# Ledger of designs, part 92: peptides against a protein of PDB entry 5D63

Target 1, 292 residues: chain A of PDB entry 5D63
Amino acid sequence: SLRRGIYHIENAGVPSAIDLKDGSSSDGTPIVGWQFTPDTINWHQLWLAEPIPNVADTFTLCNLFSGTYMDLYNGSSEAGTAVNGWQGTAFTTNPHQLWTIKKSSDGTSYKIQNYGSKTFVDLVNGDSSDGAKIAGWTGTWDEGNPHQKWYFNRMSVSSAEAQAAIARNPHIHGTYRGYILDGEYLVLPNATFTQIWKDSGLPGSKWREQIYDCDDFAIAMKAAVGKWGADSWKANGFAIFCGVMLGVNKAGDAAHAYNFTLTKDHADIVFFEPQNGGYLNDIGYDSYMAFY

## One batch from the design tools (peptide; made by RFdiffusion4, then SolubleMPNN)

Design b2_p16_7_s2 (from b2_p16_7, 6 letters changed)
Fold by OpenDDE base, seed 5:
Structure b2_p16_7_s2 (fold): chain B 292 residues (1-292), chain A 16 residues (1-16)
Amino acid sequence: as target 1 above (292 residues)
Amino acid sequence: SIEDLFREAYRAAPPE
């Protein structure tokens, strides 16, 4: 079963993703096929899947950028019915915005069925061009038509997954205490994370004893990421992953504050030094405290 | 304690 999370939704047949055109929040904005670039944020192509309680395998799909929801126009069961962005809520009862998402017959991709109409999200003609029509279309769960099969590339982690990644890292102190601040986290590509760091002004910040030292840098980075998230996305119900750690060295005579994020596969953490923008697998400290 | 660890250890300056 599909877990709550943020997904990049890619067609199984062609290198096209489900894209809210121009990221517009206007009702009726077309959802279209569009090219994407791996290891980038793909701004208009991220969808928060919110599971509906007591309705098996059924979700709303909120576009992260616009804050609007995937909507089958008038809930029509006619093949070719437009799929658009439309205002909504995460736990709506509007069947136009309820999508049953289950594995396709190939066991790797998913099909997206409108709850009301029972039609499927279809990349019309498998068109790989930017702006290609995505529509509701007749189908069945067992059909192999790649026009209606989608890979759900998970772009977020739950707090539990983040916690597990931390727990696997060898640079954790025996006294470690972690404090979870949110439930679901968008994990940024390093390039985006670095850009936020650059834009924060931290690269030009001067280390000053106590008044602006390691903890200030680390917290400033956390704050910068938080602000970036708030300014970049209209959807709610998730955070941007950026952790703060306090660590002690092996000798026990030095402490440091630093950041961390998750690796691309979300299985591990990587340390980030906000004083120089470096990514390290070993920052030379064992964390005894983190919040993220 | 966390307080003890942070208080007793030197806060690292940036690498040279």
Scores: peptide ipSAE 0.030, ipTM 0.696, DockQ to the pose 0.127
Fold by OpenDDE base, seed 1:
Structure b2_p16_7_s2 (fold): chain B 292 residues (1-292), chain A 16 residues (1-16)
Amino acid sequence: as target 1 above (292 residues)
Amino acid sequence: SIEDLFREAYRAAPPE
């Protein structure tokens, strides 16, 4: 079954993603096919899938940017019915906004069926152009039509997954204690993470003994990412991944505070030095404490 | 203790 998380939803037939046009929060905003750039944030194309309790394989899909929900217009079962952004809630009972999401017959892609109408989200004519119509359309679960098959590229991790990634890293001290602050984390591309760092003013900040040293830099980065998240996205129920670690060197005579994020495949962590913006697989310290 | 390292200002300077 599909896990709760943030997804980039890509058509199985053409290089097009499900896009909320202009990221608008207005009711009735068209959801369309749009090109995307791998390893970028793709602002209007991220969807939080929230599973509905006690309803098998059924979700709401909240646009991360607008905070509105994928909505089948009037819940109509007619082929060609518009799919739009519309105000809603994560655990709504409105069948216009409830989507059953299960594997397609190919075992890798998913189909998205409206709970009420039983029609499927369809990239009309498989049109790869920007602004191509996405609509409800008749179909079956077993049909191989690529217009109705979607890859769910997971862009977030659960706290458990993050914890597991940390546990696999060799630069963790035997006394390590981690503190989880949230349940689901959007994992940023390094380019975005770096841009937040640049915009924070940290590149121009001066190290000063105790008054503004390693811990201040690390916490400032964490705060900058948090603020960026709050300012950038209207959806709730997730955080932006940015960790803080305290570590000790091998000699046991020096300590350091630094940041970390997850690798592209979400399987490992990479260390980030907020004092110079560098990414490192080995920062020279073993972490005895983290919060994220 | 490791915690004492930070308390005693055994913090790393920037790698400049």
Scores: peptide ipSAE 0.030, ipTM 0.696, DockQ to the pose 0.119
Fold by OpenDDE base, seed 4:
Structure b2_p16_7_s2 (fold): chain B 292 residues (1-292), chain A 16 residues (1-16)
Amino acid sequence: as target 1 above (292 residues)
Amino acid sequence: SIEDLFREAYRAAPPE
């Protein structure tokens, strides 16, 4: 089954993603097909899938940017019914906003069926142009029509997945204690992570003994990421991944505070030095404490 | 203790 998480949802037939037009929070904002850039944020094209308790394979889909939900207009079963953004809640009972998401017949892509109407999210005519209509359309789970098949590229990790990634890293001290602060984390591309770092002012910050040293840099980076998240997204129920670690060197005579994030495949962590903006697989310290 | 390292200001300077 599809896990709770943030997804970039791409058509199986053409290089088009499910896009909330202009990221608008207005009720009735069209959801459309739109081009995307791999390994970037794709601001209007991220969807938080929240599983509905006790309803198998059924989710709400919240647009991360607008905070509105994917909504089948009037819940109509008519082919061509508009799919729009609309205000809602994660655990709504409104069938207009409930979507059953299961694997298609190809075993890789998913189909998105409206819970009430039983119609499917359809990229009309497989149109790859920006602004192409996405609508509810009749179909079956077994059909191979790529207009109704979607790849769900997961852009987030659960706290458990992050914990597992940390546990796999060789630069963890035997006394390590991790503290999880949230449940689901949007994982940023390094370019975005770096941009936040730049915008924080840290590149111009002066190292000063104790008063503004490694721990201050690391905390400032985490704070900057947190603020960036709050300022950038209207959806709730997720955080932006940015960890802080305290570590000790092999000799046991020096300590350091630094950041870390996840690799693109979400399987590993990479260390980030907030004092110079560098990414390292080995920062020279073994972490005995982290919070993220 | 490891915590003492920070308390005693054995913190890393900026990397070269």
Scores: peptide ipSAE 0.028, ipTM 0.691, DockQ to the pose 0.120
Fold by OpenDDE base, seed 3:
Structure b2_p16_7_s2 (fold): chain B 292 residues (1-292), chain A 16 residues (1-16)
Amino acid sequence: as target 1 above (292 residues)
Amino acid sequence: SIEDLFREAYRAAPPE
């Protein structure tokens, strides 16, 4: 079954993603097919899937940028019914905004069925052009029509997944204790993470004994990422991944504070030195404490 | 202790 998380939703037939036009929060804003750039933040094309308790395989889909929800206009079962952004809540009972999401017949892509109308989200005519119509359309779960098949590229990790990635890293001290602060984390590309670091002013900050040293740099980076998240996205119920670690070297005679994030495949962590903006697989310290 | 290392200012400076 589909996990709670943030997804980039891509058509199975053509290189087009589900896009909220202009990222607008206005009711009735068209959801359309649009081109995307791999390994980047596609701002208007990220969707938080929230599972509905006690309703199998059923979700709301919240646009991260606008904070509005995928909505089948008037819940109509007519082929060609518009799919739009509309105000809502994560656990709504409005069937216009409830979507059953299950594997298609090919076992890799998903189909997105409206809970009420039983029609499917359809890239009309498989049109690959920017602004192509996405609509509710008649269909069945077993049909092979690529217009109604979607890949769900997961852009986030749960706290449990992050915990597991940390646990398998070789640079963790035997006394390690981690503190989880949120439930779901958007994982940023390194380029975006670095840009936040640059914009924070940390590259120009001077190391000073105790008054502004490693812990100050690491906490400042986490604060910068948190502020970036709050300023960039209108949706709630997720955080931006940026961790802080305290570590000790192998000799046991030096300590350091630093940051970490997840690799592109979300399987491992990578260390980030906020004093110089470097990414390292081995920062020379074993972590005895982390919070993220 | 490790905590004592931080208190005693054995914190890593930036690389040269």
Scores: peptide ipSAE 0.033, ipTM 0.713, DockQ to the pose 0.114

Design b2_p16_7_s3 (from b2_p16_7, 6 letters changed)
Fold by OpenDDE base, seed 3:
Formats: sequence, C-alpha cells, structure tokens
Structure b2_p16_7_s3 (fold): chain B 292 residues (1-292), chain A 16 residues (1-16)
Amino acid sequence: as target 1 above (292 residues)
Amino acid sequence: SIEDEFRELYRAAPPE
C-alpha cells in the first residue's frame, strides 16, 4: 500500500506531472499536467498523501505549496469533470476529496480513483503540453490506459526511515542517542540545501572561540532550514529534513557539531559542514548525539 | 554520561 508521504506524481505515458496551476490557494484552481525538472523541488507539483484511518488505500492529497486539496468538482461521475484545488482538511469525510490509490495492472504505476464517484484521475488525451486538462474519467482498475496511470515518486522520508539511514552509517559512536522531532520529512536537493545555507548568512560568519563556534553554525543552519520551510509551504504535517549532530573524533580528544541530510535515494546520510558548506561522507567525527 | 564526558572537549575550528 502507498505510504504516507510527499510525492511527485508523474504520468506513466508522457513526461508530465500533476500540477496545481500557479500554486494558487483559491478554491477551484485547476490541476493540470505540466512539465517538470528532475532533481528539483517542482514547487507546485508536490502532494502530501494522508491515509484515512480505517479506509483501505484511501487518502487525501494536499498540495504542499498551496495547502489546498485535490478535489473532484461536485463529486461528479461524468467523464471530463474538473479536478481542482480546494480548501479542506487532512481527514475530511468529503468524498470529493477522498482518493483511493492502488497499483495499476502493471505493478509499478498507480491509479487514483475518487472514493465517491469511482472515476479516475485522467490526463486527458495524454496531452504532454503545459496546462493540459486533468479530469475525472470513467475507467477500471485493470485497464492499461496510460492516461490514468501515475508514478508516485516519494520526496520525503518517515522518521523511522531517517533513523534507519543513520543506523547504517559507519560514523556513529557506540553511545549514540538520537532524538526524533517530527514524523515526516521533505528531503531537499543539495542545491536547495546549499542555497538556504547561502541565504542564512553563514558563509560570511566568522568562527569565534565558544561565542560563535561549531554548535552555533550547526544550530543556525537548522534554524534557517526550519524558517525556509515555514515560509515556503502552506501545508502542515511535515518538516524539512536537516539534522544536527554532535561528534567525537577517533582519538577522543576533540568534538564537533555539524549538520547532515539524506542522499538522493534516501538510503544514507551525508554530512554537511555549515562552516564551509561542504558535503562529506566522512567528516572525521563519530556522532554521539543527533536531533532531527 | 556522554554529555558529562565530552562537553568540555575542544570544539574544532574551521578546516584550513
């Protein structure tokens, strides 16, 4: 079954993603097909899938940018019914905003069925142009029509997945204690992570003994990412991944504070030095404490 | 505790 998380949703037939037009929070904003750039944020094309308790394979889909929800207009079962952004809540009972999401017959892509109407989210005519119509359309679970088949590319990790990635890393001290602060984390591309670092002013900050040293840099980066998240996204129920670690060197005579994020495949962590903006697989310290 | 043991250790300066 589909896990709770943030997804980039791409058509199985053409290089088009489900896009909330202009990222607008207005009720009735069209959801359309739009081109995307791999390995970027794709601001208007991220969707938080929230599973509905006790309803199998059923979710709300919240646009991360606008904070509005995927909505089948009037819940109509007519082919060609508009799919729009609309105000809502994560655990709504409104069937216009409830979507059953299960694997298609090919075992890789998903189909998105409206819970009430039983119609499917359809890229009309498989149109790859920007602004192409996405609508509710008649269909069945076993049909092979790529207009109704979607790849769900996960852009986030759960706290458990992050914990597992840390546990696999060889640079963890035997006395390690980790503290989880949130449940789901959007994982940023390094380019975005670096840009936040640049915008924070840290590149121009001077190391000063105790008064502004490694821990201050690491915490400042964490705070900058947190603020960036709050300022960038209207949806709730997730955080932006940016960890802080305290570590000790192999000799046991020096300590350091630094950041870390996840690799592109979410399987491993990579260390980030906030004093110079570098990414390292080995920062020269073993972590005895982390919070993220 | 780890906190008691390491909190007084030297904090590394930026790499050269």
Scores: peptide ipSAE 0.025, ipTM 0.660, DockQ to the pose 0.128
Fold by OpenDDE base, seed 5:
Structure b2_p16_7_s3 (fold): chain B 292 residues (1-292), chain A 16 residues (1-16)
Amino acid sequence: as target 1 above (292 residues)
Amino acid sequence: SIEDEFRELYRAAPPE
């Protein structure tokens, strides 16, 4: 079963992703195929899948940027029916916005079926051009048509997954305690993470003993990421991953505060030094406390 | 407390 999370949804046949046109929050905004750039944020192409309780394999899909939901126009079962962004709620009963998402016959891609109409999200004619029509179309779960097959690339982690990644890291102190602040986290590419750091003013901040030292830098970075998240996305129900750690060195005579994020594959953490913007696999400290 | 533990240790100088 598809897990709750944020996904980049890519067509199985052509290098096109499901895109809310211009990221507009207006009702009826077309959802279209659009090119994407790997390892970037792809602003209008991220979707929060929220599972519907007691309805097997059924979700709402909220566009992260606009905060609107994938909507089959009038719930029509006619082939070619527009799929648009529309206002909604995560746990709506509106069948126009309920999508059954299950593996296709190839076992790797998914098909997206409207709960009410039983038609499938279709990249019309497999058109790879920007702005290509995405519509509801007749189909079956077993059909091999790549126009209706989609890869769901997970762009977020659950708190449990983040916890597991931390647990695998060798630079964790025996007394470590982690404090989880949210349930689901968008994981940023390093380039985006770095840009937030740059825009925060931290690169020009002066280290001052006690009054603005390592903990201030680390907290300022987390605050900057939080603000970036709030300013960038209209959807709710997720956070932006940026952790704070307190660590002690091997000798036990020095402590440090720093940040961390997750690697691209979400399997490991990487340390981030907010005082210089560096990413490190070993920051020279073992963490005894983290919150994220 | 965690705060006490942190304060009891030397805070590292900024990296070069």
Scores: peptide ipSAE 0.029, ipTM 0.669, DockQ to the pose 0.149
Fold by OpenDDE base, seed 4:
Structure b2_p16_7_s3 (fold): chain B 292 residues (1-292), chain A 16 residues (1-16)
Amino acid sequence: as target 1 above (292 residues)
Amino acid sequence: SIEDEFRELYRAAPPE
């Protein structure tokens, strides 16, 4: 079953993703096929899937950028019915915005069925062009039509997954205490993470004994990421991953504060030094405390 | 909370 999370949803037949046109929050904004760039944010193409309690395999899909929801126009079962962004709520009872998402017959891709109409999200004619129509269309769960098959590339991690990644890392002190601040985290590409760091002013910040040292840099980075998240996305119910760690060296005679994020595959953490913008697998300290 | 025994270490933490 599909987990709660943020997904980049890519067509199984052509290199096209489900895109909210212009990221607009206006009701009725077309959802279209659009090209994407791997390992980038793809701003208008991220969807928060929120599972509906007690309704098997059924979700709302909130566009991360606009804060609006995937909506089958008038809930019509007619083939070719527009799929649009529309205002809504995560746990709506509106069947126009409820989507049953299950594996297709190929076992890798998913199909997205409107709960009410029982039609499927369809990249019309498999058109790979930018702005290609996405519509509700008749179909079945078992047919192999790639127009209705979608890969759900997970772009987020749960707090539990992040915790597990930390636990696998060898640079954790025996006294480690972790504090989880949120439930679901968008994991940024390093390029984006670095850009936030640059924009924060930290590259030009001067280290000063105690008054602006390692902990200030690390906290400033987390604050910058938090602000970036708030300023960039209209959807709620998720955070941007950026951790802070306090660590001690092997000799036990030096401590440091630093950041960390997750690797591309979300399986491991990588340390980030906010004083120089470097990514390291070993920062020279074992973490005894983290919050993220 | 953080480990109290390490607080003094942060007061002397080197850059980078």
Scores: peptide ipSAE 0.023, ipTM 0.660, DockQ to the pose 0.226
Fold by OpenDDE base, seed 2:
Structure b2_p16_7_s3 (fold): chain B 292 residues (1-292), chain A 16 residues (1-16)
Amino acid sequence: as target 1 above (292 residues)
Amino acid sequence: SIEDEFRELYRAAPPE
């Protein structure tokens, strides 16, 4: 079954993603097909899938940017019914905002069925143009129509997945203790991570003995990422991934504080030095503590 | 704690 998480949802037939038009929080804002750029933050095209307890394979889909939810207009079963953004809650009982999401017959893509109407989210006519209509449409789970098949590209990790990625890294001290601060994390591209670093003022900050040294840089970076997250997204229930580590060198005679994030495939961590903005697979220290 | 033991090293740690 589909895991809770943040997804970029891409049509299986054409290079188009499910987009909340202009990222607007207004009720009735059209959800449309729109082009996307791989390996970037597609701001209006990220959706938090929240599983409904005790209802198999059923979710709400919250737009990360607007904080509104995917909504089938009036819950109508008529083909061509508009799919819009609308105010809601993660665990609503409103069938207009409940979506059963399961694998299609091809075993790789998903179909998105409205819980009430039993119609499917459809990229009308497979139109790849920006602003193309997305609507509820009649269909079946077994049909191969790519207009109703969607790839769910996971853009986040759970705390457990992050923990597992850390555990796989060879630069972890035997005494390591990790502290998890949140449950789900949006993982940023390095370019975005670096931009936040630049905007924080850290590139111009001066190292000063004890009063503003490695731990201050690392914490300042995490604070900057946290603020960026709060200022950028209206949805709740997730954080932006940015870890802090304390490490000791192999000789055991020096310690350092630094940051880390996840690799593109989310399988590993990469270290980030907030004093110079560098990414490293080996920062020269083994972590004995992390919080993220 | 282990953290307390290594904390003393941070005060003398040079910048990267």
Scores: peptide ipSAE 0.026, ipTM 0.670, DockQ to the pose 0.183; fails the geometry check

Design b2_p16_7_s4 (from b2_p16_7, 6 letters changed)
Fold by OpenDDE base, seed 3:
Structure b2_p16_7_s4 (fold): chain B 292 residues (1-292), chain A 16 residues (1-16)
Amino acid sequence: as target 1 above (292 residues)
Amino acid sequence: SIEDEFRQAYDAAPPE
């Protein structure tokens, strides 16, 4: 079953993603096919899938940027019915905004069926052009039509997944204590993470004994990421991944505070030194405490 | 605790 999370949803037939046009929060904003750039944020093309309790394989899809929800216009079962962004709530009972999402017959892609109409989200004619129509269309779960098959590229991790990634890292002290602050985390590309670091002013900050040392840098970075998240996205129910660690060196004669994020595949962590903006697989310290 | 042992060393200079 599809897990709760943030997804980039890509057509199985052509290099097109499900896009909320202009990221607009207006009711009735068209959802369209649009090109995307791999390993980037793709601002208008991220969707938070929230599972509906006690309804198997059924979700709402909230656009991360606009905070509006994928909506089948009037819940119509007619082929060609518009799919739009519309105001809603994560646990709505409105069948226009409830989507059953299950694996297609190929076992890799998913199909997205409206709960009420039983029609499927369709990239009309498989059109790869920017602004191509996405609509509800008749279909079945076993059909192989690529117009109705979608890859769900997971862009977030659960707190449990993050915890597991940390646990696998060799630079964790035996006395480690981790503190989880949120439930789901958008994982940023390093380029975006670095840009936030640059915009924070930290590159120009100077180390000063006690008054502005390693812990200040690490906390400032986390604060900058948090603010970036709040300022960038209208959806709720997720955080931006940026961890803080306290560690001790192998010699046991020095301690350090630093940041960390997840690798692209979400399987490992990478350390980030907020004093110089460097990414390291080994920062020279073993963490005894983290919060993220 | 580790925190107690390294409290005085926490203000270490940035890595070289």
Scores: peptide ipSAE 0.039, ipTM 0.658, DockQ to the pose 0.128
Fold by OpenDDE base, seed 5:
Order: sequence, then structure tokens, then C-alpha cells
Structure b2_p16_7_s4 (fold): chain B 292 residues (1-292), chain A 16 residues (1-16)
Amino acid sequence: as target 1 above (292 residues)
Amino acid sequence: SIEDEFRQAYDAAPPE
């Protein structure tokens, strides 16, 4: 079954993603096909899938940017019915905003069926152009039509997955204690992470003994990412991944505070030095404490 | 303690 998380939803037939037009929060904003750039945020194309309790394989889909929900207009079962952004709640009972999401017959892609109408989210005519119509359309679960097949590229990790990634890293001290702050984390591309770092003013900040040293840099980065998240996204129920670690070197005579994020495949962590903006697989310290 | 080591190390020198 599809896990709770943030997804970039890509058509199985053409290089087009499900896009909320202009990221608008207005009711009735068209959801359309749009090109995307790999390894970027794709601002209007991220969707938080929230599973509905006691309703198998059924979700709401909240656009991260707008905070609105994927909505089948009037819940109509007519082919060609508009799919729009509309105000809603994560656990709504409105069948216009409830989507059953299960694997397609190919075992890799998913189909998105409206719970009420039983029609499927369809990239009309497989149109790869920006702004192409996405609509509810008749179909079946076993059909191979790529217009109704979607790859769910997971852009977030659960706290458990983050914990597992940390546990796999060789630069963890035997006394390590991790403190989990949230349940689901959007993992940023390094380019975005770096841009937040740049915008924070940290590149121009000077190390000063005790008054503004490594821990201040690391916490400032965490704060900057948090603020960026709050300012950038209207959806709730997730955080932006940015960890803080305290570590000790092998000799045990030096300590450091630094940041970390997850690698692109979410399987590992990479260390980030907020004093110079560098990404390192080995920062020279073993972490005995982290919060993220 | 590890915390003591950390504190001492942070006061010693900035990371290179």
C-alpha cells in the first residue's frame, strides 16, 4: 500500500507531472500536466498523501504549496470532469477529495481513482504540453492506458526512515541518542539546501569563540530551514529535513556541532558544515546526539 | 562525560 508521504506524481507515458496551476489556493484552480526538472523542488507539483483511517488504499492529496486538495469537480463520473485544487481537510469525508490509490497492472505505477465516482485521474490524450488537461475519466484497474498511470516518486521520509539512515552511517558514536521532532520530512535537494544556507546569512558570519561558534552555526541553519519551510508551504503535517548533530572526533579531544541531511535516495545521511556550506561523507566526528 | 568532552573541545578551537 502507498505510504503516507509527499510525492511527486509523474505520468507513466510522458515526462509530465501533476501540477497545480500557478500554485494557486483558489477553489477551482486547474490541476494540469506540466514539465518538471529532476532533482529540484518542483514547487507546484508536490502532494501530501494522507491515508484515510479504515478506508483501504484511500487518501486525500494536499498540494504542498497551496494547501488545497485534489478535487474532482462535483464528484461527477463523466469523462472529462475537471480535477482542481479546492479547499479541504486531510481527513475529509467529501468523496470529491477522496482518492483510492493502488498499483496498476504493471506493478510499478499507480492509478488514482476517485472514491465516489470511481473514475480515474487521466492526463487527457497523454498531452505532454505544459497546462495539459487532467480530468476524471472512465477506466478500470487492469487497463494499461498510460494516461491513467502515475509514478509516485516519494520526496519525503518518515522519522523511522531517517532514523534508519542514521543508524547505517559509520560515523555514529556508541553513545548516540537521537531525538525525533516530527513524523514526516520533505527532503530537499542539495541545491535548495545550499540556497537556504546562503540566504540565511551564514556564509558571511564569522566564527567567534563561544559567542558564535559551531553550535550557533548549526542551530542557525536548522532555524533557517524551519523558517523557509513555514514561508514556502501552506500545507501542514510535515517538516523540512535538517538535522543537527553533536559529535566527537576519534581522539576524543575535539567536538563539533554540524548539520546533516539525507542523500537523494534517502538511504544515507550526508553531513553539512554550516560554517562553509560543504557536504561531506565524513566530517571527522562521530555523532553522540542528533535532533531532527 | 561526553558532554564535558564536547564543551572542552568546542572551547578549544574552531573546526578547520
Scores: peptide ipSAE 0.033, ipTM 0.662, DockQ to the pose 0.134; fails the geometry check
Fold by OpenDDE base, seed 2:
Structure b2_p16_7_s4 (fold): chain B 292 residues (1-292), chain A 16 residues (1-16)
Amino acid sequence: as target 1 above (292 residues)
Amino acid sequence: SIEDEFRQAYDAAPPE
């Protein structure tokens, strides 16, 4: 079953993603097919899937950028009914905004069925052009029509997944204690992470004994990422991944504070030195404490 | 704890 998370949703037939046009928060904003760039944020194409309690395989889909929800216009079962962004809530009872999402017959892609109308999210005519119509359309779960099949590429991690990634890293001290601050984290590409670092002013900051040293740099980076998240996205219920670690060197005679993020596949962590913007697999310290 | 051991000497300079 699909788990809670942030997804980039890509058509199985053509290189098109589900896009909220212009990222607009206005009710009735068209949801359309649009090209995407791999390994980038794709701002208008991220969707938070929130599972509905006690309703099997059923979710709301919140656009991360606009904070609005995927909505089947008037809940109509007519083929060609528009799918739009519309104001809503994560646990709404409005069937226009409830989507049953299960594996298609191919076992890799998903189909997205409106809970009320029982029609499916359809890239009309498999049109790969920017702005192509996405609509509710008649179908069945076992049909092989790629117009109604979607890959759900997970762009976030749960706190448990982050914890697991940390736990398997070889640079964790035996006394390690981790503190989880949030439940779900959008994982940024390194390029975006670095840009936030640059924009924070940290590259121009000077190390000063105790008054502005490693811990200040590490916390400043986390604060910058937090602010970037707040300023960039209108949806709630997730955080931007940026961890802080305290570590000790192998000799046990020096300590350091630094950041970390997750690798592209979300399976591992990579260390980030906020004093110089470097990414390292080994920062020279074993973490005895982290919060993220 | 490890934190207690290093709290007073917690002042790491930039990496080499």
Scores: peptide ipSAE 0.040, ipTM 0.672, DockQ to the pose 0.135
Fold by OpenDDE base, seed 1:
Structure b2_p16_7_s4 (fold): chain B 292 residues (1-292), chain A 16 residues (1-16)
Amino acid sequence: as target 1 above (292 residues)
Amino acid sequence: SIEDEFRQAYDAAPPE
């Protein structure tokens, strides 16, 4: 079953993703096919899938950028019915905004069925052009039509997954205590993470004994990421991943505060030094405390 | 605690 999370949703037939046009929050904004760039944010193409309690395999899909929800216009079962962004809530009972998402017959891609109409999200004619129509269309779960098959590329991790990634890292102290602040985290590409760091002013900040040392840098980076998240996305119910760690060196005679994020595959953590913007697999310290 | 011990002793860590 599809897990709660943030997804980039890509067509199985052509290199096109489900895109909310211009990221607009206006009711009735078209959802369209659009090109994407791998390993980037793809701003208008991220969707938070929120599972509906006690309704099997059924979700709302909230556009991260606009905060609006995928909506089948008037809930119509007619082929060609527009799929748009529309105001809503995560746990709505409006069948226009409820989507049953299950594996297709190929076992890799998913199909997205409107709960009410039982029609499927369709990239009309498999059109790979920017702005191509996405509509509700008749279909069945077992059909092989790539117009209605979608890859769900997970762009987020749960707190449990993050915890697991930390736990398998070799640079964790035996007395480690982790404090989880949120439930789901958008994991940023390093390029985006670095850009936030640059924009924060930290590259120009000077280390000063105690008054602005390693912990200040690390906390400032986390604050910058938090603010970036708040300023960039209108959807709620997720955070941007940026951790803070306190660590001690092998000799036990020095301590350091630093950041960390997750690797591209979300399986491991990578350390980030906010004082120089470096990514390291080994920062020279073992963490005894983290919060993220 | 270990946290108290280390932070109190080694708070002013310079850049690596």
Scores: peptide ipSAE 0.040, ipTM 0.664, DockQ to the pose 0.170

